# Peptides against a protein of PDB entry 5KEZ, part 213

Target 1, 320 residues: chain A of PDB entry 5KEZ
Amino acid sequence: NVAIYNPFRPWWERYQPVSYKLCTRSGNEDEFRNMVTRCNNVGVRIYVDAVINHMCGNAVSAGTSSTCGSYFNPGSRDFPAVPYSGWDFNDGKCKTGSGDIENYNDATQVRDCRLTGLLDLALEKDYVRSKIAEYMNHLIDIGVAGFRLDASKHMWPGDIKAILDKLHNLNSNWFPAGSKPFIYQEVIDLGGEPIKSSDYFGNGRVTEFKYGAKLGTVIRKWNGEKMSYLKNWGEGWGFVPSDRALVFVDNHDNQRGHGAGGASILTFWDARLYKMAVGFMLAHPYGFTRVMSSYRWPRQFQNGNDVNDWVGPPNNNGVI

## One batch from the design tools (peptide; made by RFdiffusion4, then SolubleMPNN)

Design b2_p23_8_s2 (from b2_p23_8, 10 letters changed)
Fold by OpenDDE base, seed 3:
Order: structure tokens, then C-alpha cells, then sequence
Structure b2_p23_8_s2 (fold): chain B 320 residues (1-320), chain A 23 residues (1-23)
């Protein structure tokens, strides 16, 4: 991915890929393979956060400022380490003036335009699908158990399906023969928008963002919410079916900004309430649960926003 | 120096707006 130095190596640089090389601030491919093997040998499975909707930001400077030293040029859409070129992006499909998503009530913009400047891959192209599948299959062959598909809301479900149909079975050294990768898709569906979580049910589980948002209000006793209202928690609250839901109290995104500074989302910053929420989540039989493991950073709020929300995990000169 | 990236680049605007409305 892009190595960002201003600010210094933020967490979000991981979500700006310039190649599919397993060479990042967390380690190289050999180290990753070693970790996956050791984890699998003791029954701990690895799921990869797969960034396949886009490459890096359109405004990032061209060069070799990347975690594996690969050259890239966002301006010309040149990613030779893949390789991708200008033919592999949705620049011509997006009809907005900026090239970015401008209206989330327009499903075509949400999927064909750039998410906050991130170069949007043309996932309709078999070439692009194949390059992504090769990346994911390499991980599967190493021994990962599945994937979180980042920014799934911004991809057409059919394009995702086409990629998933190219995937290998899981490595039989650790998984039963014929096992399929576990797939959960990041889809932000809070209602009132044209794109629905149900559009993605055919590909795997989806993130239920209503869960953490609503649970936060209840635990905080906001708006007259009571614990007794949790009697029909799950589908009764308008959430997706339990067998399609991946649930969580917080994630790396909503842990920051307003979510950490005053919004309903509970985080480790409010330790007591957070433990209550996580405890409830783990005890209640709805969805597939995910527990966040985060870190402290020097928060500095200005105008209700943490100006240091970019701070990445503890590191040694950018290396974790 | 690289150009600073936008804050909360992956959290959708609608989600941020929703969270703000829950205050």
C-alpha cells in the first residue's frame, strides 16, 4: 500500500493499495505465511481485510512511496505491480463533476464513482476480477480462512459474486476438503438509502451497523431507551437475518471521529459501558460476533472532532 | 511530503450523519 508520511504512517494508509504484494508495515510474505501456519496449527483462523474496490487516492503523489517499494502513478492510473492501467478504472463510467460520490441516494454513483478520491476499479472487467481473484487465491493457498470485503457497498453484488466464483477451496492441510472461504461484506445500511444489505446476501454475511449504533443508545440510556427494549433484539429491531449478520460494538472507523467523541458508538474509551455492550453482544444469540482489539492514541478534540484520529497502532518508525 | 488524506476516508457520510443524529 501507499506509505503516507504526512501524517506519519496513519492507520488508513493500509486501505490505499498499490499492489497485491504481501509486503506491508506488518511484515513480509514469509512472515505472514509463518503466522498463518502457526495460528492454524492451534485452531486460530485468519481472515484478511481485502481491499478490492479501489486502489490508492487519486491525489497521492506518484513514485515508490509504498510499503514494498512498488512504483505507482495515480494520475495516469498506472499500477505496474498488478498491473493496472487507465482501462481498469471507472473514470469513464462515473458521471459526477468531481469523479467522486456526491449523492448516496444514487446507487450508480455509490458504486461507479470514487469513494473519497480512491481510484475506483472497474470490477465489471474480467481482467480486474481475475487479478483480484489471484490475490485472494494466493492468500487462500497460504491458509487463510476467509475475507472481510472492504467497501462492499461500493461494489456491484454481481461483480463480487464473479470474483468469489473464481476462488479456490480452503487449504486442506487445515480445513475439511471442499471448504469454502468465509465471506463477510462491509455494507453500511442504516435504512433510507437505495443500496440494501440484502443485495449482498448471496455473497455471504454482511456487517450490521445498526447493531452497534442502536446498542450504544440503549446502553447509554439515550432518547429514553431501556434495556428491557432488548427483549426482541435482532430481527425484531429491523436488523438483517441472524445467519447473514456480522455484528460488533465498534470498528476502526466508527471508533474515530464523532463515534469516539460523542456519538452512540461505544468504544474502549468508555470502558465500563463498552464492557457491558460487548458482554451483551457475546451473550445474545444474534449474528456472528466480532470483538475489537484497539489501542490508545493521543486524542485531541477540536470542534467535536479528534484531530489525531489518523494515528495508527504502536509502531517502530512505521513498522508494527 | 505526501498530500494528507481526508479524515475518516472509509466511514461513509451517511453513517457519520447518522451517528451525529444519535447524540
Amino acid sequence: as target 1 above (320 residues)
Amino acid sequence: ANIPYEREPYLAKEMRDYMSSLK
Scores: peptide ipSAE 0.012, ipTM 0.371, DockQ to the pose 0.087
Fold by OpenDDE base, seed 2:
Structure b2_p23_8_s2 (fold): chain B 320 residues (1-320), chain A 23 residues (1-23)
Amino acid sequence: as target 1 above (320 residues)
Amino acid sequence: ANIPYEREPYLAKEMRDYMSSLK
């Protein structure tokens, strides 16, 4: 991914890929392989956050300022480490003036335009699908158990399916022969927009962002909400079917007030309430549960916003 | 220029504003 130095190595640089090489601030491919092996050997499975909707931001300077040292040029859409070129992006499909998504009520913009400047890959192309599949298959062959698909809302479900259909079975050294990778898709669906979580059910599970948002209001006793109302928690609250849901109290985005959920989201900053929410989530039989492991950072609020929301995990001069 | 990674769909922003008003 791109190496960002202003601010200094933010967490979100990881979501701006310039190659599919496994070398980042967390380590190189050999170290990753070793970690996967050690984890699998004790029954801990690894799921990779796969960023396949886009490459880096269009305004990032060209050069070799990347975690693997690979050259890239966002301006010319040149990513030779893949390789991708201008033919592999949706620039010609997006009809907005900015090239970015401007109207979330227009499904074509949501899928074909850039998410906040991130160069949008042409996932309808078999070449692009194959490059992504090769990346994911390499991870599968290493021994990962599945994937979180980042920004799935911004990809056509059929394109995702086409990629998934190219995937290998899981590594038989640790998984039963014929096992398929576990897939869950990040889709922000709070209602009111044309793109629905149900559009993605055929590909795997989807994130249910209503879960953390609504649970937060209940635990906080906002708007007259009561714990007793959680009796029909799940589908009864309008959430997706349990067998399609991946649920969580918070994630890295809404922990920082971004994405979906708002101020209701509970985090480790409110330790008591957060423990209550996480405990309830783990105890209640709805969805596939995900528990957040995060870190403290020096929050500095200015005009209601944390100016240090970019801060990544504890590191030694950028090395984690 | 630096591009922050932000996910702020219109509805999500409205929800954030609404929830903030309940404080």
Scores: peptide ipSAE 0.027, ipTM 0.557, DockQ to the pose 0.055
Fold by OpenDDE base, seed 4:
Structure b2_p23_8_s2 (fold): chain B 320 residues (1-320), chain A 23 residues (1-23)
Amino acid sequence: as target 1 above (320 residues)
Amino acid sequence: ANIPYEREPYLAKEMRDYMSSLK
């Protein structure tokens, strides 16, 4: 991914890929292989946060400032380490003036235009699908158990399906023969927009962002909400079917006031309430649970926003 | 109208079974 130095190595640089090489702030491919092997050997499975909707930001300077040293040129859409070229992006397909998503009530914009300037891959192309599948299959062959698909809302479900259909079975050294990778898709659906979580049920599980948002409201006792109202928690609250839901109290985005959920989202900063929420989540049978592991950073609020929301995990001069 | 779901991967079932065993 792009190495960003202003601000200094933010967490979100990881979501701006320039190649599918497994060299990042966390280590190289050999180290990753070693980690996956060691984890699998003790029953810990690895799920990769796969960034496949886009490459890096359109405004990033060309060069070799990347975690694996690969050259890239956002201006010309040149990513030779893949390789991608200008034909592999949706520049000509997106019809907005800026090239970015401008209206989230337009499903076509949401899927064909750039997410906050991130170069949008043409996932309708078999070539692009194959390059992504190759990346994911490489990880599968290493021994990962599945994937979180980042920004799934911004990809056409059929394109995702086409990629998933190209995936190998899991590595039989650790998984039963014929096992398929576990897939969960990040889709932010709190209602009010045309893209629905149900559009993605065919591909795997979907993040249920209503879960954390509503649970936060209840635990905080906002708007007269009571714990007793959780008797029909799950589908009874309008959430997706349990077998399609991946649930969580918070994630890295809404922990920082981004994404979805608003101020109701509980985080480790509110330790007591957070533990209550996480405990309830783990005890309740609804959905597949995900527990957040985060870190403390020096928050600085200005006009209600943390100006240090970019701060990544503890590191040694950028190396984690 | 029933929404067609893809069959859950084996790992998902395994995890559900494991979680059930803890309850």
Scores: peptide ipSAE 0.008, ipTM 0.397, DockQ to the pose 0.018
Fold by OpenDDE base, seed 1:
Structure b2_p23_8_s2 (fold): chain B 320 residues (1-320), chain A 23 residues (1-23)
Amino acid sequence: as target 1 above (320 residues)
Amino acid sequence: ANIPYEREPYLAKEMRDYMSSLK
């Protein structure tokens, strides 16, 4: 991915790919392979946060400022490490003046335009689908169990399906022969927008962002809500079907007060309430659960906003 | 409700089986 130095190596640089090389501040391919093997050997399965909707920001300077040193040029849409070129992006398809999503009530914009300047891949093209599938298949062959598909809301479900249809079965060294990769899709659906979580049920599970938001209000005892109301937690609260839901108390976005979620979101900063929420999530039979493992950073609030919400995870290889 | 799914990911099936065991 792009190496951003201002601010200094933020967490979100990881979501700006310039190649599909397994070489980031989290480690190199050998280290990753080692981890996957060790985890699988003790029954811990790995899913990968796969960024396949886009490449890096359109305004990032061209060069070799990337975690693996690969050259890239956002201006010319040149990503030779893949390779991608100007033919592989939705620049001509997006009809907004800025090239970015301007109206989230327009499903076409949401899927064909750039998410906050991130160069939008033309996922309708078989070439692009194949390059992504090759990346994912490499990971499958290493031994991962599945994927979180980042920014799925911004991809057409049919394009996602086309990619998934190209995927290998899971590695038979650790999984039963013929096993399919576990897929869950990040779709922010809190209502009020044309794109719905149900649009993606055919591809796998979806993130249920109502879960953390509503659980937070209950645990915080907002609006007179009580834990006893959680008896029918899940479908009874209007959430997606349990077999389509991936649930969580918080994620990296709403932990920082942005993305899908509000002040109700519980995080490790509120340790007692957070433990209650996580404990309940793990105990209650609804959805596929995800537990957050995060880190502390020097929060600094100005006008209600943490100006240090960009701070990335602790790192001891500062040059990479 | 049971939502039809073209694919049956390994972990999804495992989770369904686990959930069923709790009933």
Scores: peptide ipSAE 0.028, ipTM 0.520, DockQ to the pose 0.017

Design b2_p23_8_s3 (from b2_p23_8, 12 letters changed)
Fold by OpenDDE base, seed 1:
Structure b2_p23_8_s3 (fold): chain B 320 residues (1-320), chain A 23 residues (1-23)
Amino acid sequence: as target 1 above (320 residues)
Amino acid sequence: ANIPYSREPGLAKEIREWQESLL
């Protein structure tokens, strides 16, 4: 991914890829392979956060300032380490003045325009699908069990399906023959927009962001909410079907006030209430559960904003 | 504009406002 120096190596640089090489501040490919093997040998499975909707920001300077040293040029859409060129992006398909998503009530913009300036891949092209599948298959062959698909809301479900259809079976050294990768898709659907979580049910599970948002409100006792109202928690609250839901109290985005859920989201910063919410989630049968493992950073609020919300996990590797 | 993702600096306020508008 891109190496960002202002601020210094933020967490979100990891979501700005310039290649599909397994070289990041989290480690190199050999280290990753060793970790996957070690985990699989004791029954711990690995699911990769796969960033396949886009490459890096359009405003990032060209050069070799990346975690694996690969050259890239956002201005010319040149990513030779893949390789991608200007033919592999949706610049000509997006019709907004900025090239970015401007209206989330326009499903076409949401899927064909740039998410916050991130160069939007033309996933309708078989070439692009194949390059992504090759990346994911390399991970499958290493021994990963599945994927979180980042920014799935911004990809056409059919394009995702086309990629998934190219995937190998899981590695038979650790998984039963014929096993398929576990897929869950990040889709932020809090209602009020044309894109729905149900659009993606055919590809795998979907993140249910209403879960953490509503649970936070209940646990905080906001607006007269009571624990007794959780008697029909899940589908009865308008959430997606249990067998399609991946549920969580918080994630890395909304832990920082980003993504979805607002101030209702409970985090480790509110330890007592957070433990209550996580305990409830683990005890309740609705959805596939995910528990957050995060880190503390030095929060500094200015004008209601944490100016240090960029701070990534402690790291002493991958500094260029 | 509704911006649900913070993959660049300076978007936190806009994201929070978007989140609150949907709850």
Scores: peptide ipSAE 0.059, ipTM 0.701, DockQ to the pose 0.139; fails the geometry check
Fold by OpenDDE base, seed 2:
Structure b2_p23_8_s3 (fold): chain B 320 residues (1-320), chain A 23 residues (1-23)
Amino acid sequence: as target 1 above (320 residues)
Amino acid sequence: ANIPYSREPGLAKEIREWQESLL
């Protein structure tokens, strides 16, 4: 991914890829392989956050300022470490004046235009699909158990399916022969927009962002909500089917007031209520549960905004 | 508009405003 130094190595640089090389601030490929092996040997499975919708931001300066030293040029759409060129992006397909998503009520824009300036990959192309599949298959062959697909809302479900159909079975050293990778897709669906979580059920599980938002409202006792109303928690609250849901109280985005959920989201900053929410989630039989392991950062609010919302995990001069 | 998580600086305020409009 791109190496950002202003601010100094923010968390979000990881979501701006310039190659599919397994060398980042977390370590090199050998170290990653070693970690996966050690985890698998004790029954801990690894799921990779796969950023496959896009490459880095269009405004990032060209050069070799990346975690693996690979050259890239956003202006010319040149990513030779893959390789990608201008033919592999949706610049000509997106019809907005800015080249960015301008109207989220237009599903075509949401999927074919740039997400916040991030260069949008032409996932309709077999070449692009194959490059992504090669990346994911390399991880599968190392021994990962599956993937979180980042920004799935911004990819056509059929394009995702085409990539998934190219994937290998899981590594038989640790998984039963013929096992398929576990897939869960980040789709923000709080209602009111044309793209629905149900569009993605065919590819795997989806994130249920209503879960943390509604649970937070109940536990905070907002709007007269009561714990007793949780009797029909799950599908009874309009959530996706349990077998399609990945559920969580919070994530890295909404801990910072980003993504989805608003002020109702409970985090470790509200320790007592958060423990109640997490305990309830783990006890209740709805969905596949994800527990957050996070960190504190020096929050500094200016005009209601945390100016330090960029702060990544604890590190020693950029080394994690 | 649905604003996803901030992959670049400067979007936090807009995201919060969007979230508040939906809840």
Scores: peptide ipSAE 0.066, ipTM 0.716, DockQ to the pose 0.129; fails the geometry check
Fold by OpenDDE base, seed 4:
Structure b2_p23_8_s3 (fold): chain B 320 residues (1-320), chain A 23 residues (1-23)
Amino acid sequence: as target 1 above (320 residues)
Amino acid sequence: ANIPYSREPGLAKEIREWQESLL
């Protein structure tokens, strides 16, 4: 991914890829292989946050300022380390004036235009699908158990399916022969938009952002909500089917007041309430649970916003 | 414009406004 130095190596630089090389702030490919092996050997499975909707921001300067030193040029859509070129992006398909998503009530914009300036890959192309599948298969062959698909809302479900159909079975050194990768898709569906979580059920599980939002409201006793109302928690609250749901109290975005869920989201900063929420989540049978493991950073609020929301995990001069 | 994800600096306000509008 791109290496950002202003601010100094923010967490979000990870979501701006310039290659599919396994060389990042976390280490190189050999170190990754070692980690996966060690984890698998003790029954800990690895699921990779796969950023496959886009490459880096369109405004990032061309050069070799990347975690693996790969050259890239956002201006010309040149990512030779893949390789991608201008033919592999949706620039000509997006019809907005900015090239970015401007209206989330337009599903076509949401899928074909740039998410916050991130160069949008043409996932309709078999070439692009194959490059992504190659990346994911490399990870599968290393021994990962599955994937979180980042920004799935911004990809056509059929394109995702086409990629998934190219995936290998899991590594038989650790998984039963014929095992398929576990897939869960980040889709923010709080209602009010044309894109629905149900559009993605065919590809795997989907993040249920209503879970954390509603649970936060209940635990905080906002709007007259009571814990006794959790009697029909799950589908009874209008959430997706349990077998399609990945549930969580918070994620890295809404932990910083971003993403989805609003002020109701509970985080480790509200320790007591957060423990209650996480405890409830783990005790309740609804959905596949994800527990957040984060870190403290020096929060500095200005006008209600944390100006240090960019701060990444503890690191040594940018290396985790 | 709605901005649901924080992958660039300076988008926090827009993201919060977006998510609040959907709740």
Scores: peptide ipSAE 0.048, ipTM 0.703, DockQ to the pose 0.143; fails the geometry check
Fold by OpenDDE base, seed 5:
Structure b2_p23_8_s3 (fold): chain B 320 residues (1-320), chain A 23 residues (1-23)
Amino acid sequence: as target 1 above (320 residues)
Amino acid sequence: ANIPYSREPGLAKEIREWQESLL
């Protein structure tokens, strides 16, 4: 991914890829392979956060300022380490004046235009699908158990399916022969937009962002909500079917006031209430549960906004 | 604009406004 120095090595640089090489601030490919092997040998499975909707930001300077030293040029859409060129992006398909998503009520913009300036991959192309599948298959062959698909809302479900159809079975050294990768898709659906979580059920599980938002409101006792109202928690609250839901109290985005849920989201900053919410989630049968492991950072609120919401994990001069 | 999450500086406010509009 790109190396950003202003601000200094933010968490979100990891979501701006320039190659599919497994060399980042967290380590190299050999170290990753070693970790996967050690985890699998004790029954701990690895699921990779796969960033496949886009490459880096369109405004990033060309050069070799990346975690693996690969050259890239956002201006010309040149990513030779893949390789991608200008033919592999949706620049000509997006019809907005800025090239970015401007209207989330237009599903075509949401999927064909740039998310926050990130160069949008042309996932309709078999070449692009194959390059992504190659990346994911390399991970499968290493021994990962599945994937979180980042920014799935911004990809056409059919394009995702086409990629998934190219995937290998899981590594038989650790998984039963014929096992398929576990897929869960990050889709933010709180209602009010044309894109729905149900559009993605055919590809795997989806993130249920209503879960953390509503649970936070109940635990905080906002709007007269009571714990007794949780008697029909899950589908009774309008959530997706349990077998399609991945549920969580918070994630890295909404922990920082980003994504979905706003101020209702409970985090480790509210330790008592957070433990109550996580305890309830783990005790209740609805959905596949995910527990957050995070870190403290020096929050500084100015006009209600944390100016340090970019701060990544503890590091030694940029090295994690 | 309604943006789901920030991958660059300066978009946090827009994300919060989007969240509030949907809840």
Scores: peptide ipSAE 0.057, ipTM 0.718, DockQ to the pose 0.141; fails the geometry check

